# Designs tried in a protein design run: peptides against a protein of PDB entry 4Y8H. Part 13

Target 1, 196 residues: chain A of PDB entry 4Y8H
Amino acid sequence: TSIMAVTFKDGVILGADSRTTTGAYIANRVTDKLTRVHDKIWCCRSGSAADTQAIADIVQYHLELYTSQYGTPSTETAASVFKELCYENKDNLTAGIIVAGYDDKNKGEVYTIPLGGSVHKLPYAIAGSGSTFIYGYCDKNFRENMSKEETVDFIKHSLSQAIKWDGSSGGVIRMVVLTAAGVERLIFYPDEYEQL

## One batch from the design tools (peptide; made by RFdiffusion4, then SolubleMPNN)

Design b1_p10_5_s3 (from b1_p10_5 with S7E M9V)
Fold by OpenDDE base, seed 1:
Structure b1_p10_5_s3 (fold): chain B 196 residues (1-196), chain A 10 residues (1-10)
Amino acid sequence: as target 1 above (196 residues)
Amino acid sequence: SSSSSLEEVL
């Protein structure tokens, strides 16, 4: 897996590859690793598909309940729910999560929750087995308050590089753009990003 | 393998 979320001028963009593995084998399934937990709060998932799906489902439930009682939750609130689940169950979970969301008050925010259930608020985050290959690239090329297009390109190039080196990453690159204007899903195919 | 041989891993 190669996943990332990047704050930018108008909000935040999540990105992910789509390859999955089963044991030592690459699975044929193309998985959507970008998961909605609220209208404009999403997560990137790494690790156990079952574990991360269960966590995301529980978070979604809590955020729906929260919304019914208190209104739209903040991204920080969502990250807190993720953290609670990941930390309290860290001995039984294989889950790496990046939480990203947009609201009018806080704009785009990114929280990374690695194994162990710590939580870190960052201007951008990368995770998954492919992330190890692109820390240098991302650090060099990330800029605050990029445009949407610049951010899409940054994510596309970053994930493309990760996919080149990580056998557990590949397939399509999916993105979710969260802004005041709404939610937009993007998809890029190997022919598009392999040449970068 | 990081998990069960039957488990799907992202």
Scores: peptide ipSAE 0.475, ipTM 0.797, DockQ to the pose 0.567; fails the geometry check
Fold by OpenDDE base, seed 3:
Structure b1_p10_5_s3 (fold): chain B 196 residues (1-196), chain A 10 residues (1-10)
Amino acid sequence: as target 1 above (196 residues)
Amino acid sequence: SSSSSLEEVL
């Protein structure tokens, strides 16, 4: 897996590859690793598909309950729910999560929750087995307050590089753009990103 | 659990 989320001038963009494995084999499935937990709060998932799906489902339920009582939750609130679940169940979970969201008060925010259940708020985050290959690239090329187009290009190039070197990453690159204007899904295919 | 040979991993 190669996943990332990047804040930019208008909000935040999440990105992910789509490759999955089953045991020692690459599974013949193109998985969506970008998961909605609220209208403008999403997550990137790495690790056990079952574990991360269960966590995301529980978070979604909590945020729905929260909304019914208090209104739209902040991204920080969502991250805190993820953190609690990942930390309290860390002995039985294999889960790496990036939480990203947009609201009018806080704009785009990114929280990374690695194995163990710590939480870190960052301008951008990368995770998954492919992330080890792109720490240097991302650090060199990330800028705050990029345009949408610049941010899409940054994510596309970053994930393309991760996929080139990580056998556990591949397939399509998916993105979710979260802004005041709404939610937009993007998809890029190998014939495009392999040439970058 | 990641011990299953049939488990899907992201």
Scores: peptide ipSAE 0.494, ipTM 0.815, DockQ to the pose 0.584; fails the geometry check
Fold by OpenDDE base, seed 2:
Structure b1_p10_5_s3 (fold): chain B 196 residues (1-196), chain A 10 residues (1-10)
Amino acid sequence: as target 1 above (196 residues)
Amino acid sequence: SSSSSLEEVL
C-alpha cells in the first residue's frame, strides 16, 4: 500500500494506490482504500483489509451517533475515535490509518495513526509499505498552501514513485478532494502516472 | 487477524 493525505490552501486531498495482496498473490487490483467516515471526514487504510474496514465501520457509527446529538464532528474528534480503537486493540490489529477532513473552522487537517495507535497531526502524511520510498521526495517537494492542481500533481508524482518501487502497491491512483465546495473523487490509471 | 496467510492485506 501507498497512501497519503495532503493539506492545501482550500482543504485536503487523500490519495491511495489500489492493490491488495494475499500472500504472494495480487488479490485485487482496484481496491478502494479511501473510506468515508463522515461527509467530509475520510481515511486512508493500510494493513489488514479486514481490520481497517472494521475500524472504519465503528468510527462511522460513532460519528453518526455524534452528529445526531451534537452536530458535525471535527476531524480531530474523528482522529481521536480512530486512535482509541487502534490503541486499545493494538495487540490484535494490523492497521495504519491516515485521517483527513475539512471543516470551515479548521480547514483541511491530517492525522496519522501508525501501528500502535499513536496520533500525529501533520500538514501532510504518508503511510504504507510504499511510503518508505518517497519520504525524501515528499519532504523535498511538499509546500504549504498549494493549489488543488499543484496538490493533485504532488500526490500523483509521489504515489507514482512509491508504486514504482513497492511490489505491494499498484493499480490505479485514487484521490478524494475535501473542500468547502464538497467532495470530489479522482482516478488516475497506470498509462498516465507510469510516465511521470 | 493478520496472522492468517489467507488474509487480504492493503
Scores: peptide ipSAE 0.502, ipTM 0.824, DockQ to the pose 0.603; fails the geometry check
Fold by OpenDDE base, seed 5:
Structure b1_p10_5_s3 (fold): chain B 196 residues (1-196), chain A 10 residues (1-10)
Amino acid sequence: as target 1 above (196 residues)
Amino acid sequence: SSSSSLEEVL
């Protein structure tokens, strides 16, 4: 897996490859690793498909309950719910999560939650087995307050590089754009990003 | 979750 989320001028963009493995074999090239937990709060998933799906489902439920009682949760609140689940159940989970969301007060925010269940707020985050290959590239090329187009290109190039080197990453590149204007899903195919 | 060789991994 190669996943990332990047804050930019107008909000935040999540990105992911789509490869899954079963044992030593590639099982699927079209899996959606970008998961909605609230209207404008999403997550990137790495690790066990079952574990991360279960976590996301529970978070979604908690955020729905939260909304009914208190109104729309912040991205920080969502990250806190993820953290609670990942940390308190870490002995039974294999999950790496990036939480990203947009609201008018806080704008785009990114929180990364690695295997141990810690939480870290960052201007951008990368995770998954492919992320190890692109720390240098991302550090060199990330800029704050990029345009939507610049951010899409940054994510596309980053994930393309990760996929080149990580056998556990591949397929399509999916993105979710979260801004005041709404939610937009993007998809890029190998014929395009392999040429970068 | 239980460990399995059939587990799908992202």
Scores: peptide ipSAE 0.499, ipTM 0.817, DockQ to the pose 0.608; fails the geometry check

Design b1_p10_5_s4 (from b1_p10_5, 3 letters changed)
Fold by OpenDDE base, seed 4:
Structure b1_p10_5_s4 (fold): chain B 196 residues (1-196), chain A 10 residues (1-10)
Amino acid sequence: as target 1 above (196 residues)
Amino acid sequence: SSTSSLPELL
């Protein structure tokens, strides 16, 4: 897996590859690793497919309950719920999660939750087996307050490089854009990003 | 979990 989330001037963009493996086999070429937990709060998933799906389902339930009682939750609240679940189950869990969301007060925010269940707020985050290959590239090329187009290009180039070197990453590049205007899904195919 | 299937990994 190669996943990332990047804050920019108008909000935040999540990105992911789409390969799933079972042992030595590619089980699914077009997996959706970008999962909605609230209207404008999403996550990127790495590790066990079953574990991360279960966690995301529980978080979605808690945020729906929260909304019915108190109104729209913040991204920080969502990250706190993820943290609680990941930390309490750390001995039986293989999960790396990036939480990202947008609201009018806080704008775009990113929280990374690695194995062990710690939480870290960052202007951008990368994770998964492919991320080790692109720390240098991302550090060199990330800028704060990029445009939407600049941010899409940054994520596309970053994930393309990760896929090039990581056998556990591949397929399509999926993105989710979260802004005041709403939610937008993007998809990019190998014919485009392999030439980057 | 099934004993006959390997885990699916992302």
Scores: peptide ipSAE 0.487, ipTM 0.807, DockQ to the pose 0.733; fails the geometry check
Fold by OpenDDE base, seed 5:
Structure b1_p10_5_s4 (fold): chain B 196 residues (1-196), chain A 10 residues (1-10)
Amino acid sequence: as target 1 above (196 residues)
Amino acid sequence: SSTSSLPELL
């Protein structure tokens, strides 16, 4: 897996490859690793497909309950729910999560939750087995307050590089754009990103 | 713990 989320001028963009494996074999090239937990709060998933889906489902439920009682949760609140689940159940989970969301008060925010269940707020985050190959590239090329187009290109190039080197990453590149204007899903295919 | 009989990894 190669996943990332990037804050930018107008909000945040999540990105992911789509490869899944079963043992040593590629099982699927079109899996959606970008999962909605609230209207404008999403997550990127790495690790066990089953574990991360279960966590996301529980978070979604908690955020729905939260909304009914207190109104729309912040991205920080969502990250806190993820953290609690990942940390308290870390002995039974293989999950790496990036939480990203947009609201009018806080704008775009990114929180990364690695295997141990810690939580870290960052201007951008990368995770998954492919992320190891792109720390240098991302550090060199990330800028704060990029445009939507610049951010899409940054994510596309980053994930393309990760996929080139990580056998556990591949397929299509999916993105979710979260802004005041709404939610937008993007998809990019190997024929275009392999040439980058 | 995984509930799947075949572990699928992301």
Scores: peptide ipSAE 0.452, ipTM 0.783, DockQ to the pose 0.528; fails the geometry check
Fold by OpenDDE base, seed 1:
Structure b1_p10_5_s4 (fold): chain B 196 residues (1-196), chain A 10 residues (1-10)
Amino acid sequence: as target 1 above (196 residues)
Amino acid sequence: SSTSSLPELL
C-alpha cells in the first residue's frame, strides 16, 4: 500500500493505490483504500483489510451518532475515535490509518495513526509499505497552501514513485478531494502515472 | 481456494 493525505489551499486531498496482497500473492482485486467515515471526513487504510474496514465502520457509526446529537464532528473528533480504537486494540490489530477531513472552521486537516495507535496532526502524511520510498521526495516537494492542481500532481507523482519501488503497491491511483465545494473522486490509471 | 482463505493486506 501507498497512501497519503495532503492539506492544501482549499482543503485536503487523500490518495491511495489499489493493490492488495493475500499472503505472498498479489490479489487481482482493485481495492478502494479511501474510506468515507463522514461526508467530508475520510481515511486512508493500510494493513489488514478486515481490521481497517472494521475500524472504519465503527468510526462511521460513532460519527453518525455524534452528528445526530451534536452536529457535524470535527476531523479531530474523528481522529480521536480512530485513535481510541487503534490504541485500545493495538495488540490485535494491524492497522495504519490516515484521517483527513475538511470543515469550514478548521479547513483541511490530516491526522496519521500508525501501528500502536498514536496520533499525529501533520500538514501532510504518507503511510503504507510504499511510503518508505518517498519520504525524501515528499519532504522535498511538499509545499503549504498549494493549489488543487499542484496538490493532485504532488500526490500523483509521489504515489507513482512509491508504486515503482513497492511491489505491494500498484493498480490505479485514487484521490478524494475535500473542500467547501464538496467531495470529488479522481482516478488515474497506470498509463497516466507510470510515465511521470 | 487456499488463497481465498488467507487474510487480505492493503
Scores: peptide ipSAE 0.477, ipTM 0.793, DockQ to the pose 0.613; fails the geometry check
Fold by OpenDDE base, seed 3:
Parts: C-alpha cells; structure tokens; sequence
Structure b1_p10_5_s4 (fold): chain B 196 residues (1-196), chain A 10 residues (1-10)
C-alpha cells in the first residue's frame, strides 16, 4: 500500500493506490483504500483489509451518532475515535490509518495513526509499505497552501514513485478532494502515472 | 468488507 493526505489552500486531498495482496500473492482485486466516515471526513487505510474496514465502520457509526446529538464532528474528533480504537486494540490489529477532513473553521486537516495507535497532526502524511520510498521526495516537494492542481500533481508524482519501487503497491491511483465546495473523486490509471 | 475466503492485506 501507498497512501497519503495533503492539506492545501482550499482543503485536503487523500490519495491511495489500489493493490491488494492475499498471503504471498497479489489479489485480483482493485481495492478502494479511501473510506468515508463522514461527509467531509475520510481515511486512508493500510494493513489488514478486514481490520481497517471494521475500524472505519465503527468510526462511521460513532460520527453518525455524534452528528445526531451535537452536529458535524471536527476532523480532530474523528481522529480521536480512530486513535482510541487503534490503541486499545493494538494487540489484535494491523492497521495504519491517515484521517483527513475539511470544515469551515479548521479548513483541511490531516492526522496520521501508525501501528500502535499514536496520533500525529501534520500538514501532510504518507503511510503504507510504499511510503518508505518517498519520504525524501515528499519532504523536498511539499509546499503549504498549494493549489488543487499543484496538490493533485504532487500526490500523483509521489504515489507513482512509491508504486515504482513497492511491489505491494499498484493498480489505479484514487484521490478524494475535500473542500468547501464538496467532495470530488479522481482516478488515474497506470498509463497516466507510470510515465511521470 | 471483502467476501474473499482468504485474508487480504492493503
């Protein structure tokens, strides 16, 4: 897996590859690793497909309950729920999560929750087995307050590089753009990103 | 979740 989320001038963009493995094999499935937990709060998933889906389902339920009582939750609130689940169940979970969301008060925010269940708020985050190959690239090329187009290009180039070197990453690149204007899904195919 | 009989890793 190669996943990332990047804050930019108008909000935040999440990105992910789509490759799934089954034991020692690459599964013949194009997985969506970008999962909605609220209208403008999403997560990137790495690790066990079952574990991360279960966590996301529980978070979604909690945020729905929260909304019914208190109104729209903040991204920080969502991250805290993820953190609690990942930390309290760390002995039985293989989960790496990036939480990202947009609201009018806080704008785009990113929280990374690696194995063990710590939480870190960052301007951008990368995770998954492919992230190892792009720490240097991302650090060199990330800028705060990029445009949507600049941010899409940054994510596309970053994930393309991760996929080139990580056998556990590949397929399509998916993105979710979260802004005041709404939610937008993007998809890029191998023929588009392999030549970058 | 996936309906696969085998565990999946992302």
Amino acid sequence: as target 1 above (196 residues)
Amino acid sequence: SSTSSLPELL
Scores: peptide ipSAE 0.462, ipTM 0.789, DockQ to the pose 0.489; fails the geometry check

## One batch from the design tools (peptide; made by RFdiffusion4, then SolubleMPNN)

Design b1_p11_1_s1 (from b1_p11_1, 7 letters changed)
Fold by OpenDDE base, seed 2:
Structure b1_p11_1_s1 (fold): chain B 196 residues (1-196), chain A 11 residues (1-11)
Amino acid sequence: as target 1 above (196 residues)
Amino acid sequence: SSAPDNTVPDA
């Protein structure tokens, strides 16, 4: 898996590859690792597909309940729910999750929740087995307050590099753009990103 | 850069 989320001028963009593996075998070539937990709060999932799907379902339910009582939750609130679940179940859980969201007050925010259930707020985050190959590239090329197009290109190039070297990453590159304007889903195919 | 670690290796 190669996943990332990047804050930019107008919000945040989540990105993911789509390969799921079971051992050495590709089990699914077009997995959707970008998961909605609220209208403009999404997450990137790595690790156990079953574990992370279960966590996301619980978070989604919690945020729906929260909304009914208090109104729209913040991205920080969502990250806190993820953190609690990951920490409390850390002994039996394999999950690396990036939470990203947009609201008018806080704009785009990114929270990374690695194994163990800590939480870290960052301007951008990368995770998954492919992320180890793109430390340097991301550090060198990330900039604050990029445009949407610059951010899409940054994510596309980053994930393309990760996929080149990580056998557990591949397929299509999916993105979700969260801004004041709404939610936009993007997809990029190997014929395009492999040439970068 | 001096940015904190923002990556986690995981399949």
Scores: peptide ipSAE 0.023, ipTM 0.589, DockQ to the pose 0.427
Fold by OpenDDE base, seed 4:
Structure b1_p11_1_s1 (fold): chain B 196 residues (1-196), chain A 11 residues (1-11)
Amino acid sequence: as target 1 above (196 residues)
Amino acid sequence: SSAPDNTVPDA
């Protein structure tokens, strides 16, 4: 897996490859690792597909309940729910989750939750087995307050590089753009990103 | 594991 979320001028963009593996076997070439937990709060999932899907489902339910009682939750609230679930189950979980969301007050925010169940707020985050190959690239090329187009290109290039080296990453590159204007899903195919 | 996985490091 190669996943990332990047804050930018107008909000946040989540990105992911789409390969799921079981050992050396490619189980699914078009997995959707970008998961909605609220209207403008999404997550990137790495690790056990079953475990991370279950966590995301629980978070989504909690946020729906929260909304019914208190109104729209913040991204921080969502990250807190993820953190608690991941921390409490850390001995049985293989999960790396990036939470990202947009609201008018806080704009785009990114929270990374690695295997240990800690939570870290960052301008951008990368995770998954492919991330090890692109830490240097991302550090060199990330800039704060990029345009939407610059951010899409940054994510596309980053994930393309990760996919080149990580056998557990591949397929299509999916993105979700969260801004005041709404939610936009993007998809990029190998014929485009392999040549980058 | 037997379930589909993409962990760090992924196997």
Scores: peptide ipSAE 0.032, ipTM 0.690, DockQ to the pose 0.133
Fold by OpenDDE base, seed 5:
Order: structure tokens, then sequence, then C-alpha cells
Structure b1_p11_1_s1 (fold): chain B 196 residues (1-196), chain A 11 residues (1-11)
């Protein structure tokens, strides 16, 4: 898996490859690792597909309950719910999750929750087996307050490099853009990103 | 777990 989320001028963009494996076997080449937990709060999932999906489902439920009682939750609140679930169940879970969201007060925010259930707020985050190959590239090329187009290109190039070197990553590159204007899903195919 | 995974040498 190669996943990332990047804050930018107008909000935040999540990105992911789409390969799922079991052992050395490619079980699914078009997996959707970008998961909605609230209108403008999403997550990237790595590790066990079943475990991370279960966590995301529980978070979605908690945020729906929260909304009914208190109004729209912040991205930080969502990250806190993820953190508690991942930490409390760390002995039985394989989960690496990036939480990203947009609201008018806080703008785009990114929280990374690695294995073990810690939580870290960052201007951008990368995770998954492919992330090990792109720490240097991302550090060199990330800039704060990029445009939407610059951020899409940054994520596309980053994940392309991760996929190139990580046998557990591949397929299509999916993105979700969260801004004041709404939610937008993007998809990029190998014939495009392999040429970068 | 027997579920499909994607290996996480995570950050």
Amino acid sequence: as target 1 above (196 residues)
Amino acid sequence: SSAPDNTVPDA
C-alpha cells in the first residue's frame, strides 16, 4: 500500500494506490483505500483490509452520533476517535490510517495514526509499505499552500514512485479532494502515471 | 489475520 494526504491552499487531498494482496498474491487491483467517515472527513487505510474497514465503520458511526448531539465534528475529533480505537485494539489490529478533513474554521488538516495507535498532526503524511521509498522525494517537493493542481501533481508523482518500487502497491491512483466547494474524486491509470 | 492485506512497514 501507498497512501498519503496533503494539506494545500484550499483544503486537503487524500491519495492511494489500489492494490490489495494476500501473501504474494494480488487479490484485488482496484481496491478503494479512501474511505468516508463524514461529509468532509475521510481516511486512507493501510494494513489489514478487514481491520481498517471495521475501524472506519465504527468511526463513521461515532461521528454520526456526534453530529446529532453537537453538530459537525472537527477533523481532530475524528482523529481522536480513530486513535482510541487503534490504541485500545492494537494487539488485535494491523492498521495504519491517515485521517484528513476540511472545515471552514480549521481548513485542511491531516492526522497520521501509525501501528500502535499514536496520533500526529502534520501538514502532510505518507504511510504504507510504499511510503518508505518516497520520504525523500516528498520532503524535497512538498510545499505549504500549493494550488489544487500542484498538489494533485505532487501526490501523483509521489505515489507513482512508491508504486514503481513497492511490489505491494499498484493499480490506479485514487484521490479525494476536500475543500469549501465540496468533495471531488479523481482517478489516474497506469498508462498515465508510469510515464512520470 | 486471514483477510487480504497490504503489508505495512508503516511510518
Scores: peptide ipSAE 0.032, ipTM 0.698, DockQ to the pose 0.111
Fold by OpenDDE base, seed 1:
Structure b1_p11_1_s1 (fold): chain B 196 residues (1-196), chain A 11 residues (1-11)
Amino acid sequence: as target 1 above (196 residues)
Amino acid sequence: SSAPDNTVPDA
């Protein structure tokens, strides 16, 4: 898995590869690792697909309940719910999650929740087996307040490099763009990103 | 059957 989320001028973009494996077997080449938990709060998932899907479902339900009582939750609130679930179940849970969201008050925000259930707010986050290969690249090339296009290119290049080196990453690159204007889903195929 | 797994080190 190669996943990341990047804050930018107008909000935040989540990105992910789409390969799922079980052992050495490629179980699915088109897995959607970008999961909605609220209108403009999404997450990137690594680790056990079943575990992380269950967590995301619980968070989604919690945020729906929250919304009905208090209005739209912040990204921080969503991250807190993820954190509690991941921390309390850390001994029986394989999960690495990046939470990202947009709201008018806080703009784009990214929270990374690695194994163990800690939470870290960052301008951008990378995770998954492929991330090991691109820490240097991302650190060198990330800039704050990039344009949408610059951010898409940054994510595309980053994930392309991760996929190049990580056998557990591949397939398509999916992105979700969260801004005041709404939600946009993007997809990029190997024929394009392998050329980068 | 085993669930699909993308287990990786995370930072």
Scores: peptide ipSAE 0.034, ipTM 0.688, DockQ to the pose 0.104

Design b1_p11_1_s2 (from b1_p11_1, 7 letters changed)
Fold by OpenDDE base, seed 3:
Parts: sequence; structure tokens; C-alpha cells
Structure b1_p11_1_s2 (fold): chain B 196 residues (1-196), chain A 11 residues (1-11)
Amino acid sequence: as target 1 above (196 residues)
Amino acid sequence: SSAPVNAVPDA
């Protein structure tokens, strides 16, 4: 898995590869690791596919309840719910989750929740087995307040590099763009990103 | 058999 989320001028973009494995086999080559928990709050999921899906479902439910009582939750609130669930279940849970969202007050925000259930707010985050190969690249090339196009290119190049070196990453690159204008899903195929 | 996973970094 190679996943990331990047704040930019107009909001935040989440990105992910699409390979799920079971042991030595590819279980799914077109997995959607980008999961909606609220209209403009999404997450990237690494770890147990079933467990992280269950966690995301619980978070989505909590945020729906929150919305009915208090209005739209902040990205920080969503991250805190993820944190609690991941920390409380850490003995039986393999999960590395990136939470990202947009709202008019806070703009784009990214929270990373690694194994163990800590939470860290960052301008951008990377995770998954492929992330180990691109820490240097991302640090060198990330800039704050990039344009949408610059950010898409940054994520595409980053994940392409991760996929090149990580056998547990591959398939398509999916992105979700969260801005004031709404939500946009993007997809890029190997024939394109392998040439970068 | 193992459950499907989205691989995390090795420990």
C-alpha cells in the first residue's frame, strides 16, 4: 500500500494505490482505499482491509450522529474518533490511517494515525508499505499552498515512485480532491504513471 | 490463510 494526503492552496487531496494482498497473493488489484466518512472528510486506509473498513464505518456513523446534533464536524473531530478507535483496539488491530478533510474555517487539514493509535496533524502525510521509499522524495518536493495541478502531479509522482519499489503497491492511482467547490475523484492508470 | 490487507510498513 502507498497512501498519502496533501494540503494545498484550495484544500486537500488524498491519494492511494489499489493493491490488496493476502499472504503472497494479490487479492484485489483495484481496491478503493479512499473512504468517505463525511461529505468533505475522507480517509486513506492501510492495514487489515476488513478492520479498517469497520473502523471507517463506525466513524461515519459517529459523524452522522454528530451532524444531526451539532452540525458539520471538523476534520479534527473526525481524526479524534479514529484515534480513539485505533488506540482502544490496538492489541487486535493493524491500521495505519490518514484522515483528511476540508471546511471553510480550517481549510484543508491532514491527520495521520499510525500503528498504535497516536494522532499527528501535518501539512502532508504518507503511509503504507510503499511510503518508506518516498520520504526523501516527498520532503524534497512538497511545498505549501501548491495549486491543484501541482498537487495532483506531486501525489502522482510520489505514488508512482512508491509503486515502482514496493511489491505490495500497484494497480491504479486514485485521488480525492476536497475543496470549497466540492469533491472530485480522479484515477490514473499504470500506462500513464509508470512513465513518470 | 491470511486475511486481505493493505500492506503497512515492516516493523
Scores: peptide ipSAE 0.380, ipTM 0.858, DockQ to the pose 0.123
Fold by OpenDDE base, seed 4:
Structure b1_p11_1_s2 (fold): chain B 196 residues (1-196), chain A 11 residues (1-11)
Amino acid sequence: as target 1 above (196 residues)
Amino acid sequence: SSAPVNAVPDA
């Protein structure tokens, strides 16, 4: 898995590859690792597909209840719910999750939740087995307040490199763009990103 | 400054 989320001028973009593996076996070529938990709060999932799906479902439910009582939750609130669930279930949970969201007050925000259930707010985050190959590239090329196009290119190049070197990553590159304008899903195929 | 990353060794 190679996943990342990047804050930019107008919000945040989540990105992910689509390969799911069991050992050396490619179980699914087109997995959707970008999961909605609220209108403009999404997450990137790594680790156990079953575990992370279950966590995301629970978070989605909690945020729906929250909305009915208090209005739209902040990204920080969503991250807190993830953190609590991941921490409380850490002994039976394999999950690496990046939470990203947009609201008018806080703009784009990214929270990374590694194994164990800690939470860290960052301008951008990368995770998954493929992330180990793109530390250098991301460190060198990330800039704050990029345009949408610059950020898409940054994520596309980053994940392309991760896929190139990580046998557990591959397939299509999916992105979700969260801004004041709404939610946009993007998809990029190997014929495009392999040439980068 | 570079941002910390969350590397998870999963597949």
Scores: peptide ipSAE 0.038, ipTM 0.618, DockQ to the pose 0.628
Fold by OpenDDE base, seed 2:
Structure b1_p11_1_s2 (fold): chain B 196 residues (1-196), chain A 11 residues (1-11)
Amino acid sequence: as target 1 above (196 residues)
Amino acid sequence: SSAPVNAVPDA
């Protein structure tokens, strides 16, 4: 898996490859690792597909309850719910989550929740087995307050590099763009990103 | 810092 989320001028973009593996085998070529937990709060999932899907379902439920009582939750609130679930179940879960969301007050925000259930707010985050190959590239090329197009290119190039070296990453590159204008899903195929 | 300090090496 190679996943990332990047804050930019107008909000935040989540990105992910689509390969799921079981041991040395490719189990799914087109997995959707970008998961909605609220209208403009999404997450990137790495680790056990079953574990992370269960966590995301529970978070979605909690945020629905929250909304019915208090209105739209903040991204920080969503991250805190993820954090509690990952921390309390850390002995039985293999889960690495990046939470990203947009609201008019806080704009785009990214929270990374690695194994163990800590939470870290960052301008951008990377995770998954492929992320180990792109720390240097991301550090060199990330800039704050990029345009949408610049951010899409940054994510596309970053994930392309991760996929080149990580056998557990591949397939299509999916993105979700969260801004004041709404939610936009993007998809990029190997014929395009392999040429970068 | 803008560098991601955490990553998960999961597939």
Scores: peptide ipSAE 0.025, ipTM 0.579, DockQ to the pose 0.587
Fold by OpenDDE base, seed 5:
Structure b1_p11_1_s2 (fold): chain B 196 residues (1-196), chain A 11 residues (1-11)
Amino acid sequence: as target 1 above (196 residues)
Amino acid sequence: SSAPVNAVPDA
């Protein structure tokens, strides 16, 4: 898995490869690792596919309840719910989750929740088995307040590099763009990103 | 485990 989320001028973009494995075998080549928990709050999921799906479902439920009582939750609130669930269940859970969201007050925000259930707010985050190969590239090429196009290219190049070296990453590159204008899903295929 | 996973970094 190679996943990331990047704050930029107008909001935040989440990105992911699409390979799921079972042991040494590819179980799914077109997995959707980008999961909605609120209108403009999404997450990237690494770890047990079933466990992280369950966590995301619970978070979505909590945020729905929150909305009914208090109004739209902040991204920080969503990350806090993820953190509590991941930390409290860490003995029975393998999860590395990136939470990202947009609202008018806070703009784009990214929170990473690695194994163990800590939470860290960052301008961008990378995770998954492929992330180990692109820390250097991302550090060198990330800039704050990039345009949408620059950010898409940054994520595309980053994940392409991760996929080149990580046998557990591959398939398509999916992105979700969160801005004041709305939500946009993007997809890029190997024929394109392998040539980068 | 034989369960499907989105791989995390190896130790």
Scores: peptide ipSAE 0.313, ipTM 0.837, DockQ to the pose 0.127

